# Peptides against a protein of PDB entry 5JXT: the designs that were tried, part 199

Target 1, 319 residues: chain A of PDB entry 5JXT
Amino acid sequence: SLLPKKEINVYIGMSEMQVKWYQKILEKDIDAVNGAGGKRESKTRLLNIVMQLRKCCNHPYLFEGAEPGPPYTTDEHLIYNAGKMVVLDKLLKRIQKQGSRVLIFSQMSRLLDILEDYCVFRGYKYCRIDGSTAHEDRIAAIDEYNKPGSDKFIFLLTTRAGGLGINLTTADIVILYDSDWNPQADLQAMDRAHRIGQTKQVVVYRFVTDNAIEEKVLERAAQKLRLDQLVIQQGRAQVAAKAAANKDELLSMIQHGAEKVFQTKGAFGTMAEKGSQLDDDDIDAILQAGETRTKELNARYEKLGIDDLQKFTSESAYE

## One batch from the design tools (peptide; made by RFdiffusion4, then SolubleMPNN)

Design b2_p24_4_s1 (from b2_p24_4, 14 letters changed)
Fold by OpenDDE base, seed 5:
Structure b2_p24_4_s1 (fold): chain B 319 residues (1-319), chain A 24 residues (1-24)
Amino acid sequence: as target 1 above (319 residues)
Amino acid sequence: MKKKVMTEEDKEKRKKSIEELKKL
């Protein structure tokens, strides 16, 4: 029988460079961040801020002029300038050592470009599929990854491209480098490894930048997923859970952790303490803390009824 | 915003580096 997948949210502090870029993004639109734009603030402007903050949480080199150079060299700076890369780097070493194979999903094809550079830099053999990958090249990449005795350790996928019915049960680890606004897209990504034909325990690591907008993206996705589950279970008509965040929800998401980010002179959490010097014990501590917070997050939404889950209460933004 | 135009030379160096990594 297929073992239930284990899902762990991995909460990761921002690097110093991420904090500096996160501050700059907020400062550039500080009036919008403070809600001073009132009724005049466009939803489009807030969505643009959200998009920039999510880019920052993924990697600062997604911004023009952020990457050191010229010359643009791939070096350790590619890792230590992004908290997620620091954790990814240590986690991939562990995953490889245990004889596992890994799918890495992102919403951002440009992040996959960074992850390709990283794979080359670390000597990880990989496959890639994104939304621009031709059908034939996609089949070839899947076949190359899935072939018996494949030396391909990593499969890099955009969540949307990876969702398209493919079988990747030759991997047992899934890393969601970022979260989709639609939790079903992430589930479909996980189900590429967690399917009939899987022989190992599938483990899903969901990377979440701590004290940042990504926590609110995750919370919103978890809330929506629970609502969808309850609607199915109760046979209630698909209450069109307003798929799109309103202005106040977007503002609340942008404001989450912003004060602490402005007060921070360096990196956050374990990134401030150890940065690139994270050891195996630090990774274990991050994973244990993540497992606890994942249980707490799930338990929070499991207690809520449909009517409570429809209220995107702003209250959770200031706690 | 200067698009990092990877030069055709940088793309070719990447392609060569990937091809060399495929030969290892």
Scores: peptide ipSAE 0.021, ipTM 0.373, DockQ to the pose 0.090; fails the geometry check
Fold by OpenDDE base, seed 3:
Structure b2_p24_4_s1 (fold): chain B 319 residues (1-319), chain A 24 residues (1-24)
Amino acid sequence: as target 1 above (319 residues)
Amino acid sequence: MKKKVMTEEDKEKRKKSIEELKKL
């Protein structure tokens, strides 16, 4: 029988460089962040801020002039300048030592480019599929990864490209490096490993930048998922989940943790304390804290009815 | 590990990817 998948949100502090870039993004549009534009503020402007903040949460080298150079070299700076990379680097060593194989999903093909540089730098053998990958090359990459005795440890995928019904049951670990606005896209990604033919316990690690916009992206995704479940259970097909966040929802997401980010000098949380020097106990603590917060998040939405789940629960970060 | 020095082509690709980000 297929074992139930274990899903853990991994809450990760920003690196010092991420904090600096997060501040810079907020400062560039501070009037919009403070809601000074009111009803006149462009939804497109808010969506652009959200997109830049999500890029920052993934990796600061997604921005112009962020990467140190010239000379432009792949080195440890690729890891320590992003909290998610610090945790990923430690987690992958553990996963490899356990004889597991891993799917890494992102919404951003440009993050996969950084992960390719990382894989080469660490000597990890990998496959890659994104939205630009030709159909034949996708088949070849899947077959190479799934081959008996394959030396490919990592499969790098965009979440949307992974949605194509492919079987990757030769992997038992799934890392969602970021989250989709649609929780069904992430579920479809997990189901590439968590499918008939899987012989191992599938574990899903969802990376979430702590005290940042990604917490609100995750909350919104969890809310939507619960709403979708209740709609199916109650036979109410007409409850259109509000497909797009409104301006006030976007503003609340942008404001979440912004004050603390402005007050922060250096890195956040475990990244401030240990940086790239995380040990196995630090990883276990992060995973245990994440498992607790995951249960709390799920329990929050399990108690809500359809009418409550249609309301965005915005605590404004400035109240 | 030895630093992987980016080729001038890799630098120019990154520079273009970077310039495209300034336009967003």
Scores: peptide ipSAE 0.011, ipTM 0.368, DockQ to the pose 0.127
Fold by OpenDDE base, seed 4:
Structure b2_p24_4_s1 (fold): chain B 319 residues (1-319), chain A 24 residues (1-24)
Amino acid sequence: as target 1 above (319 residues)
Amino acid sequence: MKKKVMTEEDKEKRKKSIEELKKL
């Protein structure tokens, strides 16, 4: 019998380098961040800021001139300069010791390039598929990962490329390194491991940069998912969930945590205290805190009816 | 050209690894 999947949001502080880059992104477009453009502010400008902030939350080396060099060499700096990489590095060691196998999903193919460099640096055997991978090469990578006795520990996937009906039930751990704006894309990614033929408890770790735009991306995705579920249950097919964030929603998302980021002179949370020196107890504490916050987040949206979820989307339309 | 994070040498290693996987 297929066990229910366990989903845990893992809230991760930014590294010092991420904080510095997050500040620079906000400062570069400070007038747009402050809403000074009013009704004339371009939705495209706000979407560009959101995209840069999400890149920063993933890894600072997604920016030109952020990577140390030349020479450009893979070293421990690839890990300690991104909070998600520090947590990933410790979590993967634990997962491997448990005899588990892991799918890592991202929206960003360029982040998969960083994760390949990381896998090589740590000696992790991996497969990769993204949106540019040829169909034949996808089949070969899936077969190599799924083969009996496969030495491939990690599968690196873009969320949308992993959404294509594939079976990866030979993995029992799913890491969502970032989240899609559409929660259905992330569910489809999880369902690659959480499917008929799975023999283990599937655990999904969703990485979320704490005190940053990714919390608001997650909240919006959770709201949409709850609304979609309620619409299906009530047969109200006409409740067009506003498919795209409005300007005010985007502005509120950009502003979330910005003040605290500007006040911060170093890293955030556990990254400020221990940086790359996280131990197994620190990881357990992060996972336990994440499990608590995940339950609280779900409980917030489970209590909301369709009318309450619709009001939350309408009150942002009349200011 | 958007700077790929991977070095030219790592891209060549990856290309070889993919070509080896295609021969199986």
Scores: peptide ipSAE 0.009, ipTM 0.352, DockQ to the pose 0.078
Fold by OpenDDE base, seed 2:
Formats: structure tokens, sequence, C-alpha cells
Structure b2_p24_4_s1 (fold): chain B 319 residues (1-319), chain A 24 residues (1-24)
């Protein structure tokens, strides 16, 4: 029988470089961040700020002029300048030692480019599929990854490209490097490994930048998922949560953690204490804290009814 | 420009102001 998947949110502090770039993004549009635009502020402007903050949470080198160079060289700076890369680098060593194989999903093809450079730098053999990958090349990459005795350790995928019904049950670990606004897209990505033909316990690690917009992206996705479940269970088709965040929700999400980011000199959390020098005990502590916070997050939404979840989408814009 | 975001007190004032505007 297929074992239930385990999902763990991995809460990760920003690097010093991420904090500096996050501050710059907020400062550039500070009037919009403070809600000074009122009714005149465009939803498009707020969505652009959200997208820039999410890029920062993924990797600062997604911004022009952020990467050190010329010459542009791949080195340890690719890792220590992003909190998610520091945790990924340690986690992949454990995953490899245990004889597991891993799917890494992102919303951003340009982050997969950084992850390719990382894979080459660490000597990890990988496959890649994104939205631009030709159908034939996609089949070839899947077959190369799934072949008996494949030396491919990592599969890099955009979440949308991974949603296309492919079977990757030869992997047992899933890393969601970032989250979709639609929790169903992430579930569809997990179901590439968690499917008929899987023989191992599937473990999903969801990376979440702590004290940043990604916590609110995660909360919104969890609210939506719970609402979708309750609608299915109660047969109440009318309660399709408006999938699109309103202006006030987007503004609240942008404001989340922003004050602490402005006050911070250096990195956040374990990234401030250890930087790239995380040991095995530090990773275990991060995973244990993540498991606890994941249970707490789920327990918050499991107690809420449909009416409470609908109110919370309106009230969380004002909390 | 002041590197400041809306405080929790400012958020609560805004919440109250929007609730008052919904009653009009």
Amino acid sequence: as target 1 above (319 residues)
Amino acid sequence: MKKKVMTEEDKEKRKKSIEELKKL
C-alpha cells in the first residue's frame, strides 16, 4: 500500500544579502507598502511588489546586478547569499547519503538556472524540465531519470511543468523550493512522487522564508486548501474562495515582517548565528521546529468552519 | 523617506476606519 506522504514546512531565515535586497524592494515602493496610495493604488503595483519579494526569498541573484562579477563565477557565494540554498545544500547531502532521490520544484525557471549552476558546482547529476522544455526533451529527461540504475540524483522542475501527469515515483523526496498561490498546484507536484509505483515513504519539504511574505503565501494557500476540502465535504459549491487576493490582502502580505526587516542588521535566525556553517544538529533543529509549526498551522485551519475561513480571508487583511 | 512600515497600532486604526466606512 502507498504510505501517506509526510509534509514538513522548513522555516528559513534570510541571509544578510536577502535582508538588504528585501529592504531595497520595500524602500523603492514605501508609499505603496504603507498603504498611502489608498483606493488609487493599483492591484498590479502590489502584485509586482509581491513578486519581487518572492524573488528575494528565493535568491537575490534573481535581480540584475546582485550577482558578484564580472567575472561571473559559481562559488560558495551562490549558497551563503540565500538562506534556502544553505539549508538545501545540507539537506541534499543527507538525502544522498540515505540513498534517496529528490524532486525540486519552483515557480521560477530562473531559479532552476541557479539550481543548475549549484548542481554543477556540487557535482550533482540532474535532469531539468520547465515550461519551455520541448515534449520530446521532456520524455527523454523523465526516461533518463526513471531508468533502472539512473545516476541522476536531482530532478529540477517548474511546479507547472511537474503538474502535467508525469510519473517520478523513482524519487522519494520532494522539495518545494517555493509555494504556488494555488495549493492544488503544489499537491499535483507532490503527486509526481506520491503515486502508484512508489515503494518508499515520500517526504515533502516546503521551504518558507521566515519573517517574510512567504509565510503569508503559505497561510493563504492553507486557508484555500481547507476551504476547498470543506466545500467538497459539505457540497457547498458556492463558496469558491475568490482565488485572487484583493488589494488589502496583498498589502497585509507585503507588510508582514517588514518592520523587523527594516530594523535588522545582517541575517535572520539561524542564518545570523551560523550562516553557511550549519551542522547536522542545526538542520535537525530546523526540521523539528518546522514539523511543530506545520502541525500548529494545520491545527489552526482544521478548527475553522467555512464561514470563519471566509471571514479570516477578510480579517487577515486587517490583522 | 522614513524606512518605516505601518505599525500594529496603525493597522488597528486602519481596520477600525474601514469598518466605519462599511457602515456608511
Scores: peptide ipSAE 0.010, ipTM 0.375, DockQ to the pose 0.007

Design b2_p24_4_s2 (from b2_p24_4, 12 letters changed)
Fold by OpenDDE base, seed 3:
Structure b2_p24_4_s2 (fold): chain B 319 residues (1-319), chain A 24 residues (1-24)
Amino acid sequence: as target 1 above (319 residues)
Amino acid sequence: PVVKTMTEEALKKREESIEELKKL
């Protein structure tokens, strides 16, 4: 029988470079971040801020002029300048030692380019599929990854390209490097490994930048997923969860953790204490804390009715 | 300038990996 998947949110502090870039993004549009534009603030401006903050949470080198150089070199700076890369680097070593194989999903094809550079730098053999990959090349990459005795350890996928009904049950670990606004896209990605033919315990690690916009993206996705489940169960097919955040919701998401980011000198949390020198015990502590916060998040939304789940629960960013 | 998120060495190894996949 297929074992139930284990899902763990992995809450990760920003690197010093991420904090500096996150501050710069907020400062550039400080009037919008403070809500000073009021009703005149454009939804497009807020969506652009959200997009830049999500890029920062993924990797600073997604910005022009962020990468150190010339000369441009692949080195440890690719890892230590992004909290998610520091955790990924330690997790992949553990996963490989266990004889597991891993799917890594992102929304951003340019982040997959950084992950390819990382794979080359660490000597990890990989496959890649994104939205631009030709149909024949997708088949070839899937077949190469799934073949008996494949030496390909990692499969790099964009979440939506990986969602296209493919079978990747030869992997047992799924890393969601970032999250889709639609929780169904992430579920469809997990279901590439968690299907008939899987013989191992599937574990899903969802990376979430702590004290940043990604926590609110995750909360909104969890809320939407619970609402969709309740609507199906109650036969109320007409309650379309609001597909797009309003301006006030976007503003609240942008403001989340912003004050602490402005006050921070250096990195956040375990990234400030250990930086790139995370050990196996630090990773176990991060995973255990993540498992606890995941249970708490789920328990929060399980108690809410349909009418409560239709309202954006703006817990004020100022408690 | 397009910030190349990959080094020239990583791009070369990517091309080599793609060419290996096409030979299968």
Scores: peptide ipSAE 0.021, ipTM 0.576, DockQ to the pose 0.079
Fold by OpenDDE base, seed 4:
Structure b2_p24_4_s2 (fold): chain B 319 residues (1-319), chain A 24 residues (1-24)
Amino acid sequence: as target 1 above (319 residues)
Amino acid sequence: PVVKTMTEEALKKREESIEELKKL
């Protein structure tokens, strides 16, 4: 019998560099962030801000001129300049020591490029597929990863490329480095490891930048997923959960944590205290806190009916 | 693509990392 997957949101503080870039993104469009554009503000402008903030949460080197250089080097700065990389680096050592194998998903192929540089720097053997990978090369990479006695530890995937019905049950750990706006895309990614033929407990780590836009992306995805589940259970026609955030929802998401980001000097949370020098106890504390917050988040939405979930999407725009 | 290089120090850290991973 397939064991239920364990899902843990891993809440990660921004590095000092991420805080600086997050501030810079907000400051560049401060009038839009403050809602000064009113009804005339372009939804496209707000969506662009959201996309830049999500890039910052992933890695500051996704921005032109953020990477130190020229000359451009691969070194520890690739890790310590992004909170998610610091946690990933420690978590991967633990995963490998446990004799597990890992799928890492991202929405951003350019983040997979950074993860390749990281894998080469640490000496991790990996496979990669994304949206641009040819069909034959995808098959070859999957077969190389799944082969008996494969020395490939990591599989790097874009969430959409991983959604193509592939079987990766030779991995038991899934890292969602970022989240899709559609929670079904992330579920489809998890289901590459959590499928018939899996013999281990699948564990899913969802990385979420704490005190940033990614918390609101996660909340919105959780609301949508619960609504979709309730609609299916009640046999009601797909109330098309308004698939696109309105302007006010986008503005609220952009504003979330912005004040605290502007007040912050240096890094956030454990990244401020330890930087890249996280120990095993720091990782255990992050995972335990994440497990608690995950249970609290789920419990918040499990108690809500369809009518409440439809109202909450409107009221959370004014607090 | 920007050509990224590893410094001698980074290469040493990589070798240390690879040797740590072989012990696992």
Scores: peptide ipSAE 0.412, ipTM 0.885, DockQ to the pose 0.615
Fold by OpenDDE base, seed 5:
Structure b2_p24_4_s2 (fold): chain B 319 residues (1-319), chain A 24 residues (1-24)
Amino acid sequence: as target 1 above (319 residues)
Amino acid sequence: PVVKTMTEEALKKREESIEELKKL
C-alpha cells in the first residue's frame, strides 16, 4: 500500500535583502497598507502589493535592479540573499545523502530561472518543465528524469505544468518553494510523486516565509482545503468557497507581519543568527518547529465548522 | 535575460561543490 504523505511546513526567516525589499514594497503603497485609501483603493492595487510581497518572499532578484551588477555573477549571493535558498541549499545536500530524488515546484517560472542558475552553481543535474515548455520537450524531460539509473537529481516544475497528470514516482521528496492560492494545485503537484508506483515514503516540504504574507496565503489555502473537504463530506454542493479574497482580506494579509518588518534591522529568525551558515542541527530545529506548527495549523482548522471556514477572519483561526 | 558570468572564485566553489556531491 502507498504510505501516507508526510507534509511539513518549513517556516523560514527573510534575509536582510528580503527585509529591505519587503519594506520598500510596503512603503511605496503605505497609504494602501494602512487602509487610509478607503473605498478608493482598487482591489487591483492590493493584488499587486500581494504579488510583489510574494515575489520578495521567493527571491529579491525577481525585482528589476535587485540583482547586484553589472557584471552579473552566479555566486553565493544567489543563496544568502533569500532565506528559502539558504534552507534549500542545506536540505538538498541532506536529500541527496539519503539517496532521495526531489521535485521542486514554484508558481513563478522566473524563480525556476534562479533555481537553474543555482543547480548549475552547485553542480546538481536537473530537468525543467514550465508553462512554455513544448509538449515534446516535456515528454523528453520526464523520460530523462524517470529512466532507470537517471543521473538527474532535481526536477524543476511550475505547479501548473506539474499538474498535467505526469508520473514522477522516481522522486520521493517534494519541495513546494511557494504555495498556490488553490490548495488543490499543490495537492496535484504532490500527487506527481505520491502515486501508484511509489515505493518510498513521500515527504513534502512546503516553504513558508515566517512573519510575512506567505503565512496568510498558507492559512487561506488550509482554510479552503478544509472547507472543500467538509463540503464534500456533508454533500453541501452550494458552498461555493468564495475563491477571490475581498479587499479587507487582502489588506489583512498585507498587514500581517508588516510592523515587525518595519522594526527589523537585518534578517529574521535563524537568518539573523546564522545567516548562510546553517548547520545540520539548525535544519533539524527548523524542520521540528515546522512539524509542530504544521500540526497546530491543521488542528485549528479541524475544529472549525463550514460556517466558520466561510469567514476569513484572523480571529477564528487563533481561537 | 541578463548574461550571468561565474568568477574564478565562483568556478572554484562550483568545483568544490561538484566534488562533494560525487562523494555522496
Scores: peptide ipSAE 0.401, ipTM 0.877, DockQ to the pose 0.614
Fold by OpenDDE base, seed 2:
Order: structure tokens, then C-alpha cells, then sequence
Structure b2_p24_4_s2 (fold): chain B 319 residues (1-319), chain A 24 residues (1-24)
């Protein structure tokens, strides 16, 4: 029988460079962030701010003029300038030492370009598939990765490209580098490894930037997933979770952690204390804290009824 | 794509990383 997958949210502080870029994004649209745009503020403007903040949470080099250069170099700065890369770098060493193989999913093809540079820099052998990958090249990459005795350790995928029914049961670790707005897209990505033919315990690590918009993206996704489950269980097909956040929800998500980000000089959390010099004990502490917070998050939404899950409670933004 | 270069120090770190990975 297939073992149940273990899912852990990994809460990661921003690097100093991420904090600086996060501040700049908020400052550029400060009137929007403060709700001063009133009824005239377009949902499109708020969605753009959300997308820039999510880019910042992934890697600051997703912005033009953020990468040091010219000359442009691949070095340790690619890692220490993004909290997720610092944790990824340590976690991949552990995963490899365990004789595991890993799928890394992102919503952003341009983040996969950064992850390719990282793989080359560390000497990790990888495959890649995104939305631009030709059908033949996709088959070749899957076959190369799944080959008995394959030397490919990492598979880099966009979440959408990974959703296309492919079998990657030769991997037992899944890293969601970022989250989809639709939790079903992430589940479909996990199901590439967690499927018939898997012989190992599948572990899913979901990276979440702490004290940032990604925490609210995760909460909203968890709320939606619970609502979808309750609707299926109760046969109430008409309770479509509002597929798209409204303006007030988007504004609340943008405002989450913004004050602390503006007050912060330097990095957040473990990134402020140790920077890129995380040891094995620090990784264990991050994973244990993540497992606890994951259980708490799930328990919060398990107690809510359909009517409560339909209300995006603004109060959860102030706790 | 922007042509990225590795410095001599970065190349050395890459070699060290590859050697560490071969020992696993």
C-alpha cells in the first residue's frame, strides 16, 4: 500500500536583500498599501503588488537590476541573498545523503533559471520541465530522470507543467519552492511522486516566507482546501469557494507583515542570527517548528464550518 | 540569457562541492 505523504510547511525568514526589495515594492505603491486608493484602486494593481511581493519571497534576482553586475557571476551570493536558497542548499545535502531524489516545483520559470545556475554551481545533476518545454524534450527529460540508475538527483518543474499527469515516483522528496493560489495545483504536483509505483515515504516540504505575503497565501489556500473538502463531503456543490480574492482580501494580504518589514534593518529570524551559516541543528529546529505550525494551521481550519470558511476573517490578519 | 561567469574562487567552491557530493 502507498504510505500517506508527510507534508511540512518550512517557514523561512527573508534575507537582508529580500527585506530591502520587499520595502521598495511596498514604498512604490504606498498609497495602495495604506488603502488610500479607495474605491478607485484597481484589483489589477493589487494583484500586481501581490505578484511582486511573491517574486521577492522567491528570489530578489527576479527583479531587473537586483543581481550584482555586470559582470554577472554565479557564486555564494546567489544563495545568501534569498532565505529559501539558504534552506534549500542545506536541505538538498541532507536529502542526497539519505539516498533520496527530489522534485522542486515553482510557479515561476525564471526561478527555475536561478535554480539551474545553483545546480551548476553546486554540481547537482538535474532535469528541467516548464511550460515552454517541447513535448519530445519533456518525454526525454522524464525518461532520463526515471531511468534505472539515473544520476539525475533533482527535477526542476513548474507546478503547471508537473500537473500534466506525469509519473515521477522515482523521487520521494517534493519541495514546493512556492505555492499556487489553488491548493489543488500543488496537490496535483505532489501526486507526481505520491502515486502507484512509489515504494518510499513521500515527504513534501512547502517553503513559506515568514512574516510576509506568502503566509497569507498559504492560509487562504488551506482555507480553500478545507472548504473544497467539506463541500465534497456534504454534497453541497454550490459552495464554490470564491475562486479569486476580492480587493479587501488582497489588501489585507499585502499589509500582512508590512509594518515589521518597514521597521526591520537587516534579515529576519534565523537569517538575521546565522545568515547562510545554518548548521544541521538549525535545519532540524526549522523543520520541527514548521511541523508544529503546520499541525496548528490544519487544526485551525479543521474546526471551522462551511459558513466560517466562506468568511475571510480580517481578524486573523492582526493575530 | 545574460552570460554568467564564475570567478576563480567560485570555480574552486564548485570543485569542492562536487568532491563533497561524490563522497555521499
Amino acid sequence: as target 1 above (319 residues)
Amino acid sequence: PVVKTMTEEALKKREESIEELKKL
Scores: peptide ipSAE 0.404, ipTM 0.879, DockQ to the pose 0.599

